# Designs tried in a protein design run: peptides against a protein of PDB entry 6RGO. Part 89

Target 1, 392 residues: chain A of PDB entry 6RGO
Amino acid sequence: MALKLLGFNQDATCFSVISSNKGVTIYNCDPFGKCFELEKSTSNDEELDFLVEMLFSTSLIAVVDKTIGASKRKKLKIVNTKRKATICELTFPHEIMDVIMNRKIICVVLKSDQIFVYDISCMKLLRTIDVRGEKLKSTSKFRNSEAVGDIGVRVSLSTDNNSILCYSSYSKSDKENAPLNDIVVFDALKCIQINVLPAVHQSNIVCIACSPDGMLMATASEKGTIIRVFKTIDTENDEPILVNEFRRGSRPSRISEMKFNHDNTLLACVGESDTIHIFALPVTTTEADANEDDTLQQSSHSLSSSINGLQYISKGLANRFGKIIVSKIPTQSQQRHVAYIKIPENAKYRIGFPKDTTNTIHICGEDGNYLVYSIPRNEVGPCTLVKSNTFD

## One batch from the design tools (peptide)

Design b1_p26_1_s4 (made by RFdiffusion4, then SolubleMPNN)
Fold by OpenDDE base, seed 2:
Formats: structure tokens, C-alpha cells, sequence
Structure b1_p26_1_s4 (fold): chain B 392 residues (1-392), chain A 26 residues (1-26)
């Protein structure tokens, strides 16, 4: 059967799948098993397409049926999975491209490059963000809607109650075809723009991840060779703070998803490549515990092992891309470990980090595999498979 | 209309009650 992955929920306790025969199925990760099924309403051999966003392990899901006709693609259903009942239905002026939620808000992204921000508790519209309207204030010409390929506004939301929304915006360049290479950081509860990160990549941003606490954001462009990590809220001299720059590879490859772990120590990425990459983030040492003098002279063993793909870009290249004030990250060459998982070529995978284990990653594939891996803490190397399950 | 407003209020009350029931079960 053809499976299409919808992804993990916010805490990787569940994942959702489209099965061509069954419709939408939600699996629980532990204990592994089906927890919800949404049967297909039509007997037709039409390729099923859905958006499903689940509120953690709760009985609340947001569903968009994208299978049939332009009208259904504009409807968001809020469903109680235990009652198998629609709570409410919202209709939008344009096709829904994405839905993201936490315990406080639902964000709905439209094909019009509009983001509708709702209070989840009362489904009240808090804000409409018009990403095109922001561009039109700088540039008079509409992009012809037909020339907009798979390049739309990308969003990510913090899983905490701070509800930090990161979205891609159009560069203020007078060019008709301005790229979606700016990032806006938005407080979705207060409905206030917190920060703007201009030109974070040379091409359109195709993947964004917000950290669970909303303090970090990762970005990748269409090239998918470089991942940048920024602070979301903090600035240095009114300029954005670049925390990390990671190289996924030398070859272009689309990144489909990125996730931070719960404590912001790891960033995982997956996409069209045969490899899930896991990057170590610097632990923000809070200044408080700097008093203990323990002189552990850990010897500089130069592990020169040529891991063919992952070059840490050393300090020198940061100077050539514009006045991004690389804050004085103390140049403690903490050997940032990198972990990886090999996946089948052409298998689409999704990733999630569980809350309870910061060194564990959940992955699921369109091949019907649900896999749990342990991430090495102090070494560069492969992740270890801990658990495997199959689904259909 | 007054009917549309009442239907909207009944939908909101169902959402709030449902979300409260979810929060109490966590």
C-alpha cells in the first residue's frame, strides 16, 4: 500500500499516516499501536491527500481534506478523535497549505501567503498576517500565482506556551521575484513582531524549525547544504544572533523537516537524502556555575577521520557573508559531535524528539517502519537502533 | 444574524468544554 507520512506530533508520542486504503491513521509510539483512524469518505481510487495536526497526545486534531476539489482544500475541521465528531469547521478564502498548533494557538497558512492565528481555546482569530501585503508595501508587482511553484510561506511554532511563531517573508528587494529568504519572529499570543532576520539565505527558505521553548530557530534554503541556527528573541546591537552554521553536505538536497530536541542540545534534519543528520548545539552555559575550577585538561586527540559529508565550517568563512554579528561565542572548540541515521534511498522519513529522553529520536518512514534510535552523546558516529515496529 | 451568533457561541462553548476536559485528563 502507498503510505504518505504526515509526521509526528509535538512531543513525538504519536505520528500520523495516510494509507490509500484506510484514510488517516494515527499511531501511538509507546505502547506502539493504532490510536485513531479516520476512514476515507469516498470509494474512489483517488490519491488521498490530507493535512493533520494533532495537539500532543490529546483527542484534538485539525484536519484538512486536500484530496477532492478546491472547496474542501479551504476547510479546516477540528475533530474530537475519542467521539469521532467534528467540533467545528472553518472555511478560508484560499487553499490551506499548512496547519500548526500548540496548547494555546492554531496557525493556518494559506496559498495566498496569509497566516491566520487563532486562540485554540475559543477559536477566535487573533491575527491575520499578510506576508504578500508586507511585500506590496515595498514592491508594487504581484508574483503571478501560476509561477509560484512549491515555494510558499514556511512556518514553525514553539511547542511551549510562549507560542513563538517563525515564518518566512519576502526580501524587501525591488526585484519582482524577491526570494522568501527573510524570517519574521512573532509572538503569537501578544500578536507582536519580535524580530526580523533579513536575507538568512541566498535563496528561498524551504524549511524552518523553532525550538520547543521558542528561543532558537533553524533555517534551510532550497539548496539544503547549510543549516543556520539563530536566536529568535535576543539581538546584539539590534542585529540577529547567528548561534550555529551547520553543513549537511556538499551536494544540494532538499530538507523536508528539522526538529530540535527538548533541551535545545540537538538539531535533527531529514529530507531527500539517504541520511538523517543530527547536529550538536552549544549548551548555553548560564554564567552562574562558572565558579568550579575543575581543570580537566581533556587531551586534543585530533580525530582526523574524514566523515565524507559533514564539514564543520571553521571560523574563517563566517566573515564573508555580511554583518551578521557572530556574537563572541566563546571559541571553546567544544567538539560538537554529529550523529547520523542511514535511511533507504527514496524513502520519505519524518522525525520527532520525545520529551523524556533528550538522546532518543523517533523516526517513521513511508516504507512502514517506525524506528527509535539512541543518539551518541560524546562521539561522532551512527545512532544505535533501540526499537523497531512496522505499520501498514 | 442573531442565529449565526448563537450558533457561533454554541460552537465556542463546545470547544472550551472540550479543551477543559482534555486539560483535566493530562
Amino acid sequence: as target 1 above (392 residues)
Amino acid sequence: SEEEKKEEEEILEKIEKFLEELLKKQ
Scores: peptide ipSAE 0.037, ipTM 0.597, DockQ to the pose 0.044
Fold by OpenDDE base, seed 1:
Structure b1_p26_1_s4 (fold): chain B 392 residues (1-392), chain A 26 residues (1-26)
Amino acid sequence: as target 1 above (392 residues)
Amino acid sequence: SEEEKKEEEEILEKIEKFLEELLKKQ
């Protein structure tokens, strides 16, 4: 059967898939098994496409039917999976491109480059962010968005209650074709802009990941060769803090998903390549607890010796002339992957980090494999397969 | 945690209650 992956929930306890014959199926990871099915309402042989966002292990899901010809592409359904009932339906002026949620917020991204921010507890609209309207104030020429394919606003939301929203925005350039290469950091609860990271890549941003606590953000461009990790809130001399720059590979390849683990020690990425890459983040010892136990310092030193080359390159990513000063982090200071997983060529995979085990990654494939890997801590190498299940 | 599960149940109850109130106004 043709499977299409929708992804993991926030804590990787469940994942969602589209089956051509069954509609949407949600699997529980442990114990492994089906926990919900949404039957296909239409007998048509049309290729099924859905957005499904699940609220952790709860009975709450957001569903968008994106199937071709369906007027439903503008309709968000909130569903209780235990009751098999639609709780509410919201209709938007444009096609829904993405839906993200946490315990406080639902964000709905439209094809119009608008982000609708809702309080989940009452489905009240808190804010409409118009990423194009912000560009109009800076540049007179709208590119008629009809002609350029899969380039839209990308978003990521912290899984915590602080609800830090990171989204891609258009650079302030007099060029008719300003790229989506700025990042805005937004407090989704207070509806305030916290930070703007200008020109974080030379080309459009195609993937964003926010850390669970909202303190870190990872970005990748359409080239997918370099991943940058920034602090979201903190600035140094009013400049963005670049924490890490990772090299995924030398060949251009689209990154489809990135995830932080729950303690911000690992960043995983997946995409069109035969390899899931896992990068180690430096443990920012908060200076505050420097008083007590000297004993744990010895094991961290071996990883730290290769990390010591990351000078804080606080060099402004945008000079006075709108030139993208990609801080030339010397190619020698580009951190490599710490671990990897080989996946079948042309198989789409999704990734998730479980909360309880910081060195475990969950992956699922359109090949019908659900796999649990152990991530090596002290060695650079392949992940070890711990558990495998199949789904149909 | 049990506390996170309770917060999630309280969120779901608030959503359900809000929607029952919307359905009564239609």
Scores: peptide ipSAE 0.139, ipTM 0.747, DockQ to the pose 0.328
Fold by OpenDDE base, seed 5:
Formats: C-alpha cells, sequence, structure tokens
Structure b1_p26_1_s4 (fold): chain B 392 residues (1-392), chain A 26 residues (1-26)
C-alpha cells in the first residue's frame, strides 16, 4: 500500500502514517502496535494528505485534512483518540501548512506566513505572528503570492514547558526575492521575541529543529549541504552564537527533518539522501565536576581540530555593508557525521529520539519499516540495528 | 515520570472540559 509518513511524536514513543486505504494510523513504538486509526471519510480515489500532531503519548491529537479538493484544509480538529471524538474544530482564513505542539502551546502555521499561537489548556489565541507583515514594513513591494513554491515559513517548538518557538523569517534585503533565511526566536508563553538570527544561510531555510530544552537550534537551507547549530537565547556582542557547523555532504540534497536527542549531545538529519546522518555536539561540561583528573586524554584530539572554527555571524558587517556576509567557516573546520544509517534510495524516512535512551534512534519509512538503531559511542561508523518491525 | 503523566492527564481534562463547553455554545 502507499504509505505517507507524518512523523514521530515529541518523545518518539509513537509515530503516525497515512495509509492510502485506511486513512491516518498511529503506532506505538514499544510495545510496537497500532494504537489509533482515523478512518477515511470519503470513498474517493483522492490522494490522502493529512497533518497530524500528537501530544506525546496522550489521547490528544491535532488533525488537518489536507486532501486536494477538501474544504477542510483550513480546519484544525482536536481529537480525543480514546473517545474517537472531535473535541474542537478551529477554522483559519488560510490553508494550514504545519501544526506543532507541546504541553502548553499549539502553533498553527498558515499559507499566509502567519503563525497562530494558542494556549493548549484553554485554546485561547495568545498571538498571531505575521511573518509577511514584518517584511512588508521593511519592503514596500508585495510579492504576488503566486510564485511561493514549496518554501513557506518553517517552525520548531521546544518540547519542554518553556515553549521556545523558532521560525524562519524574510531577510530585510530590498530584493523582491528576499529569502526566508532569518530566524526569529520567540517565547510562545510570554509572547515576546527573544532573538533574531539574520541570514543563517544564503538561501531559504527549509528545515529547523529546536532542542528539547529550547537552548539550541539547527538549521538547513535548500542546498542541505551544511547544517548550522546556534544558541537560541544567548548572544555574544549582540551577535548570534554559532555552536557547530556540520557538513552533511558535498552534493545538494533536501533535508526534510532534523532532531536533537534528549540531552543535546546528538543531532540527526534525514531527507532525500540514502543516509541518515548523526552528528555529535560538544558537551558543555558545566565547570562543576572539574575534580576527577581521569585520563580521557584520547578523545580530545579528534574534536579539538574542529572547535577553532567558531565564527560569529556579524550583524555589524550586515548593517554596515547592506550585505549579510555569512562567514564561511573554512571547509576544513566543518565537522562530519559521527554515525550514519543507510536507508533505501527514494524511501522517505522520519526520525525520533526516545527520552530514556540517548544513544538510540527510532526511524520509520514509507517502505513500512519501523527500525530502532543503537548509535556507536566514541567511534565513527554505522549504527547497529537493534529492533525491526513492519507496518501497513 | 508519574508526575508528568498526571500533569498531562490534568491538561487533557482541562482541554476536554473547555472544548466541550465551546461545543455546547455552538
Amino acid sequence: as target 1 above (392 residues)
Amino acid sequence: SEEEKKEEEEILEKIEKFLEELLKKQ
């Protein structure tokens, strides 16, 4: 059957898929099995498309029917999976492009480049963020909405209660074709902008991942060759802090998803390539346990050569010259993956990190495979398959 | 944790109650 992957929930305990014949199915990861099914409401041979956002392993899901011709593309349904009941329906002025949630917040991204931020506990609208309105205040030229290809506003939300929202925004360049290459960091609870990272890539940002704690973000452009990791809140000299720059590959390939593990030690990426890449993040040892002199001398040599490439993206250079010069970290200081998973060519996969096992990754494919891999420690190499299941 | 699960259940109950009240007003 043709499967479409919707993805894992926030803690990788469940994943959702669209089956062409059945509609939306949610699977539990451990024990593996079907836990919910939303039946297809129409007998039509229309290609099903849905957004499904889960609230962890709870009975609460947000569902959008994106099927072509459906009047429902503007409707968010909140569903109780145990009761099989629609609890609420919200109607938006524009098509829903994305839905993300945590225990406190629901964010709804519209085709209008608006982000609606709701308090989940009372479904109260806290804020409407108008990403275009910010651009229109800077650039008098309305882009005719017709040439907006598959590049919309991208969002990521921290899975913690701090509810740090990262979203892509348009650069302040007077070019009619200003890319979505800025990032805004937003406190979704307080409804305040915390930070702005200008021109983090040369082209549109197509993938963003926020860390579970909201302290880090990863970004990838349309090229998908370089992944950048930034601090979300902290700045040095009013400039964004670039923590890491990773090289996924030399060939352009779209990254569809990135995830941090629970302790921010690993970043995984998946997309159109035959390889899931896993990168190691430097453990910021908080200075507290400096007392044990123990002989971990050997691991320092391989990481130390790449750390010297911390380049600040100077806001000062952007403002002074009207050109945001993304400081190119020299290609030699770009870190490679520490681990990888080979996946079938042309198979779409999604990734998730479980909370309890920081060295384990869950993956699922449109090929109907759910796979659990162990990530190697202290060596560069392939991940080891630990468990496999199939779904249809 | 059991506390996180209880907080999630309390959030769900509040959401369900609020949304049931909205549906009764429509």
Scores: peptide ipSAE 0.125, ipTM 0.733, DockQ to the pose 0.398
Fold by OpenDDE base, seed 3:
Structure b1_p26_1_s4 (fold): chain B 392 residues (1-392), chain A 26 residues (1-26)
Amino acid sequence: as target 1 above (392 residues)
Amino acid sequence: SEEEKKEEEEILEKIEKFLEELLKKQ
């Protein structure tokens, strides 16, 4: 059966798939099984295309039918899965490219490089973010949609109530073809810009992950060779905003998804390669509760790899447009993965971290495999398969 | 924590109430 993966929900308790014969199916991870099905509206052998975003394990889903006609691609349906009922339908001026949500916010990304931010509790529009800004509105040349690799705005939202939104933005270069290589950090609840990270890659950003708490973000370019991890907020202590630089590989390969685990100790990435990579993040010991006594020398090898890199010194508080001179990050000791999973070549996979088990990863494939892996703690190596299920 | 679970439950109840009110207005 031809399957298309939609991905895991925020806590990896469920995942969504498109089956060509059935439509959209949502699976529960534990106990494994079908929890919801949205039947296809058409009898035609048309290739089904949907966006589906689920709110955790709730009965709320956001659905965009992309299968038939330009009109449906502009419509967001909010559906109650328990009642099998559409609660509301929102129509946008342009095609919907992405939908992300948490318990507070829905963000809708349009092909026009606009982000619509809604309060989920009342479906009220809080903000429209125009990523192109006013200057580029005059150049009415819509990117011709036929390029299979259309580089749009990328977004990630924290899964917590803080609702930190990270999105890719155009560099300030007056070039019509400015790269999407800036990052904006935005408080989606207060509708304020927190930070701007200019030119974090040389080419367009194609993948972003926000940590569950919104304190960290990860970025990858179209090259997918280097992953960078940044603090979202400037810390008082002149600490570098760039906290990690990871090497996925030497060959260019697109990263499709990245995820942090729930305690910010791991970052996973998946894409067009035969390998899911898992990286260890340095644990920032908050100095506060280090009461002296329990001298259990857990040699936390703080992989304080001396990031001899360029201090992304945010020049002080005065000009909120901190000139983060993204000078050429010197070739830091590019950290490799600590763990990996081999996946079938040409199979698309999605990843999720469960809340309750920080050293477990859920993965699902267009091959119809749902797999649970244990991540090794003390050694660099393959993850161990713990559970496997199949879906159709 | 128990407080985080209670806050999660209160948020979910507010969402469920809102969804029920929207379904009654249709």
Scores: peptide ipSAE 0.137, ipTM 0.734, DockQ to the pose 0.697

Design b1_p26_2 (made by RFdiffusion4)
Fold by OpenDDE base, seed 2:
Structure b1_p26_2 (fold): chain B 392 residues (1-392), chain A 26 residues (1-26)
Amino acid sequence: as target 1 above (392 residues)
Amino acid sequence: EEEEEEELEEFKEAYEEAMEEIEEEE
């Protein structure tokens, strides 16, 4: 059967899929099994298309039926999975492109480049963010590019209660085709813009990930060769802080998803390539416990092995992005390990990090595989398969 | 008005139940 992956929930306890025969199915990860099914309302052999966002492992899900007609694509339904009932329905002026949530906030992204921010507790609209702003409202020639890669606003929300929203925005260039290469950081609870990161890539941003605590953000462009990690809130001399720059590869390849683990020590990415990449982030040593004198002279055995490929710390970007104060990335000496998982070239995969185990990653494929991998802590290498299940 | 108030109350109850479910898993 053709499976379409919708993704993992916030803590990777569940994942959702579209089955052409059944409609939407939600699987629990441990114990592995079906926990919910939403039957398709239509007997037609139409290709099913849905947005589904889960509220963790709870009975609440947000659903958008994108299969049939322009009216359904504008409706958000909140479904109670225990009652098997729609408990809230919202209608939007434009097609829904994305839905994200946490315990406090629902964000709805429209084809109009608007973000509607709701308080989930009462479904009250807190803010409408117009990413195009007033000047671009007049040039609403809808890009009639039915091309599968429609360049729209991308969003990511922190999974914590701080509700840090990161979204892509148009650069202030007076060009009719301004790229979506700025990032805005927004406090979704207070409805305040916290930060703006200008021109973080040369081309449109196609993937964003916020860390669970909202303190970090990862970005990738259409090229998908470089991933940048920034601080969301913190600035140095009113300028954005670049924490990391990772090279996924030399060849262009679209990144479809990125995720941080729960302690911000790992960043995973997946997309059109045969490889999931996992990057190590520097542990921010909080300056507090610098007092204990423990003199452990660990011998610097210089394993000079030619790791040519995966980590290009570009010393060179300091010159071109003149005002991005690259905070003192602690020197070249942090041996940041990179892990990887090989996946089938033609299978789309999704990724999630479980809360309880910082060195475990959950992955699921349109090939019907749910896989749990252990991530090596101190070495560059492949992840180890720990558990495998199949679904249909 | 009464139907919209009943739908809003059913929604609040379902949200409170979902918050309790999250607190029991932590």
Scores: peptide ipSAE 0.412, ipTM 0.859, DockQ to the pose 0.855
Fold by OpenDDE base, seed 3:
Structure b1_p26_2 (fold): chain B 392 residues (1-392), chain A 26 residues (1-26)
Amino acid sequence: as target 1 above (392 residues)
Amino acid sequence: EEEEEEELEEFKEAYEEAMEEIEEEE
C-alpha cells in the first residue's frame, strides 16, 4: 500500500501515518499496535494528504485535511480520538503548512508566512507572527504554488512547558528574494522575542529542531551538508552562541527532520539520504551539583573542540541583535556522526527519541517498518536493531 | 451561543483529561 509518514509524537510513544486505503492511522510504539484510525471520508481514489499533530499519547490530535479543495486546507480540526469527534474547528485565511504543539501551545504555520500562536487550554489566539513583516506585504506575489520545493517558514517548539518557539525569518536585505536564513527565538507563552540569530546559513533554512527544554536549537539549510547547533538564550558568560557544527556529508542532500534526545546529548537527522546520522553534543556540566566525593575518573574526553575561530564581526552599531554569526569554524573542526542507521534509498523515514531511554531511537518508514535502535555509547559505528514491527 | 459554550466545555474537559493522562505517565 502507499504509506505517507506524518511522524512521531513529542516523546516517540506514538506515530501517525496515512494509508491510501484506510485514512489516518495512529500506532502505539509499545506495546506496538493501532490505537486510532480516522476513516477516509471520500470513496474516491484521490491521493490522501493530511497534517496530523498529536498531543503526546493523549486523546487530542490536530488534523488538517489537504486532500480536497482549498477550503479544507485552511481548516484545523482538534479531534478527540476516544470520542471520534471534532471538538474544535479553526479556519485560517491561508493554507496551513504546519502545525506543532506541546502541553501549553499550539502553533499554526500558514502559506502566507504567518504563525498563529494559541493557548491550547482555551484555544485563544495569543499572537499572530508575520514573518514577512510590513515591508514585504507590498510584493505579495504569492510564490506560484507549482515550485516543487517551496521554501516556507520552518518552525520548532520545545516539548516542555517553557514553550520556546524557533522559526526561520527573512534576512534584512532589501532584496525581494531575501533568504529565510535568520532564526528567531520566541517565548510562545509570554509572546516575547528572546533572541535573533542573523544569517545562520548562506541559503534558506529548511529544517529546525528545538531541544525538549528549549535551551538548544539545530538548523540545516537546503544544502543539508552542515548542521549548526546554537544556544537559544545568551548566557551571561561570553560563551559562543554557536556550540556545535556537524558535517552530515559532502554531497548536498535535503534534511527533512532533526530531533534532540531528552537529555540534549544527541542530535539525530534524517532526509533524502540513505543514512540517519546521530551526533553527540558536549555535555554542558552545570557546575552546581559537583559535590566533591565520587572521583570516578570517567575520562570525559571533553571534546573541547576549541571553536577558536568564531570571530564575531561586531559592526559598530551596538543594537543587542547585531552580532552577525559568521561561521569561521574551520572545515577541519566539523564533527562527524558518532552513530548511523542505514535506511532504504528513496524511503522516507521519521525519527523520535523516547523519554525514558536516552540511547534509543525510534524510526518509521513509508516502507511500513517501525524500528527501534540502540545507539552505541563508546564507539563510532552503526546502531544495533533491538525491535522491529511492520504496519500497513 | 449555548452550542458554542457546550463545545468549549467539551473541549476543556477533553484537555483536562489529556493533562491528567500526561501527569500519570510522569
Scores: peptide ipSAE 0.421, ipTM 0.863, DockQ to the pose 0.846
Fold by OpenDDE base, seed 1:
Structure b1_p26_2 (fold): chain B 392 residues (1-392), chain A 26 residues (1-26)
Amino acid sequence: as target 1 above (392 residues)
Amino acid sequence: EEEEEEELEEFKEAYEEAMEEIEEEE
């Protein structure tokens, strides 16, 4: 059967898939099993296409049927899975491209490059962000938007209550063909723009991940060779803080998803390559009060010594056009993965990090595999398979 | 108006139940 992956929920306790014969199926990760099924309403052999965003393990899911007709592609349904009923329906002026949520906020991304921000508790519209309208204030020509295929606004939302929204925006360029290579950081609750990171890549941004706490953001371009990690809120001399620059590979390959673990110590990425890459982040020691207590000299030779070489090269080269270009970290300071998982070629995979185990990653494939891996702490190497299940 | 208020009340109840479900899992 053809499976299409929709992804994990926020805490990787569940994942959703489209089965061509059954419709949308939600699986629980532990204990592994089907927890919900949305049957296909149509007897037609049409390729099923859905967006499904889950609210953790709860009875609430957001569903968009993208299979048939321009009207359905504009409808967001909130479904109570216990009742098997639609409890809310919203209609948008344009096709829905993405839906993301947390406990407080739903964000709906349209093909028009608009982001609708809702308070989930009452489905009240808080803000409409017009990513094109912001560009038009700087450039008088409406680009005929119809002809640019797979390049749209990308979003990521923090899973916490702070509701930090990161989205890709158009670079301030007099060129009609300005890339989606700026990032805006937005407080979705207060409806305030917090930060703008200009020209974080040379090409369009195709993948964004926000950390669970909203303090970090990872970005990848169409090339998918370099991943950059920034602070979202903090700035140094009004310039963006680049925390890490990771090298996924030397060959171009699209990154489809990135995720932080719950303690911001790991960043995973997956895409068109045969390899999931896991990168270590420097532990930001919060200045917890150094109360003096006990001297237990456990000589854990922490691999921390090699990370200290990240000089804050915050030197934004203001180019001749007043654009802040994120300084390239020297190729010698580009970190590689600390761990990896090999996946089948041409199988799409999705990734999730569970809350309870910071060194565990959940993955699922369109090949019908749900896999749990342990991530090595003290060595660079392959992840160890802990659990394997199959689904259909 | 009355149907929209009833739909909004059913939605709020389902959201509150979902928040309780999240708090029981933490």
Scores: peptide ipSAE 0.416, ipTM 0.862, DockQ to the pose 0.853
Fold by OpenDDE base, seed 5:
Structure b1_p26_2 (fold): chain B 392 residues (1-392), chain A 26 residues (1-26)
Amino acid sequence: as target 1 above (392 residues)
Amino acid sequence: EEEEEEELEEFKEAYEEAMEEIEEEE
C-alpha cells in the first residue's frame, strides 16, 4: 500500500501516517501499536494528502484535509481522538501549508506566506505574521503564486512553553527574486520579534529546526550540503551567533527534516539521501553549573578533537553596508556527522528524538518500517538498531 | 452565539483534559 509519512509528535512518543486505503493513522511508539485512525471520508481514488500535527500523545490533533477541493485545504480541524469528533474548525483565506503546535501555541502557515499564531487554550488569534508584507511595500508586483514551486515559508516552534517561533523570511534585497534566506526569531506568546538572522544561506531555506528550549536553530538551504546552527536570542555585537556549521555531504540533496534531541547535544537530519546524519553539538556549559564534579569533563574531551576547529566565528563580515554575511567556516573546519543511519534509496523517512533517551533516535519510513536506533557517544560510526516494527 | 459558546466550552474542556494528560506523562 502507498504510505505517506506525516511525522513524529514533539517528543517522538507517536507518529502519524497516511494510508491510501484507510486515511490518517496514528501509531504509538512504545508500546508499538495503532492508537487512532481517521477514516477516509470519500471513496474516490484520489491521492490522500493531509497535514496532521499532534499535541504530544494527547487526545488533541490538528488535521487539514489537502486531498479534495480548495475549501478543505483551507480548513484546520482540531479533533479529539477519544471522542472521535471535531471540536474546533478554523477556515483560512488561503491553502494551509504547515501546522505546528506546542502546549501553548498553534501556528498555521498559509500559501500566502502568512503565519497565523493562536493561543491554543482558547483558539484566539494572537498574531498574523505577513512574511511578504515587508517586501510588498517596495514591489507592487504580486508574483503570480503559480510559479512559486515547493519553496514557501518554513517554520519551527520550540516544544517548551517559551514558544520560540523561527521562520524563513525574504531578504531585503530589491531583487524581484529575493530568496527566503533570512530567519526571524519570534516570541509567539508575547508576539514580539526577538531576532533577525539575515542571509543565513545563499539560496532559499527549505528546512528549519528549533531546539526544544528554543535557544538553538538549525537551517538548511535547497543545496542541503551545509547545515548552520545559530543561537536564536543571543547576539554578539548585533550580529547572529553561528554556533555550528555542519557538512552533510558534497553532493546537493534536499533535507526534508531536522531535529534536535531534548538536551541540545545532537542534531539529526533526513531527506532525499540514503543517509540520516547525526551531528554532535558542543555542550554549552551554562556558567551556572561550574560548581559540580570533574567527571563530565572527560566525555567532552573525546568530542573536543572535532570541536576544537570551531572558532566562534562571531564576526560575520559586516560589509560596509550593514549586510551581515554569515562567514563561511572554511571547508576544512566544517564538522561532519558523528553518527549515521543508512536508509533505503528513495525511501522517505521521518525522525524524532524521545525525551527520556537522548542517545536514541526514532525513525519511520514510507516503506512501513518504524525503527529505533542507539546513537554511539564516543565514536564516529553507524547507529545500532535496537528495535524494529512494521506498520501498514 | 450559544452554539459557538458551547463549542468553545467543549474545546476548553478538551484542552484542559489534554494538559492533564501531558502532566501525568511527565
Scores: peptide ipSAE 0.423, ipTM 0.864, DockQ to the pose 0.854

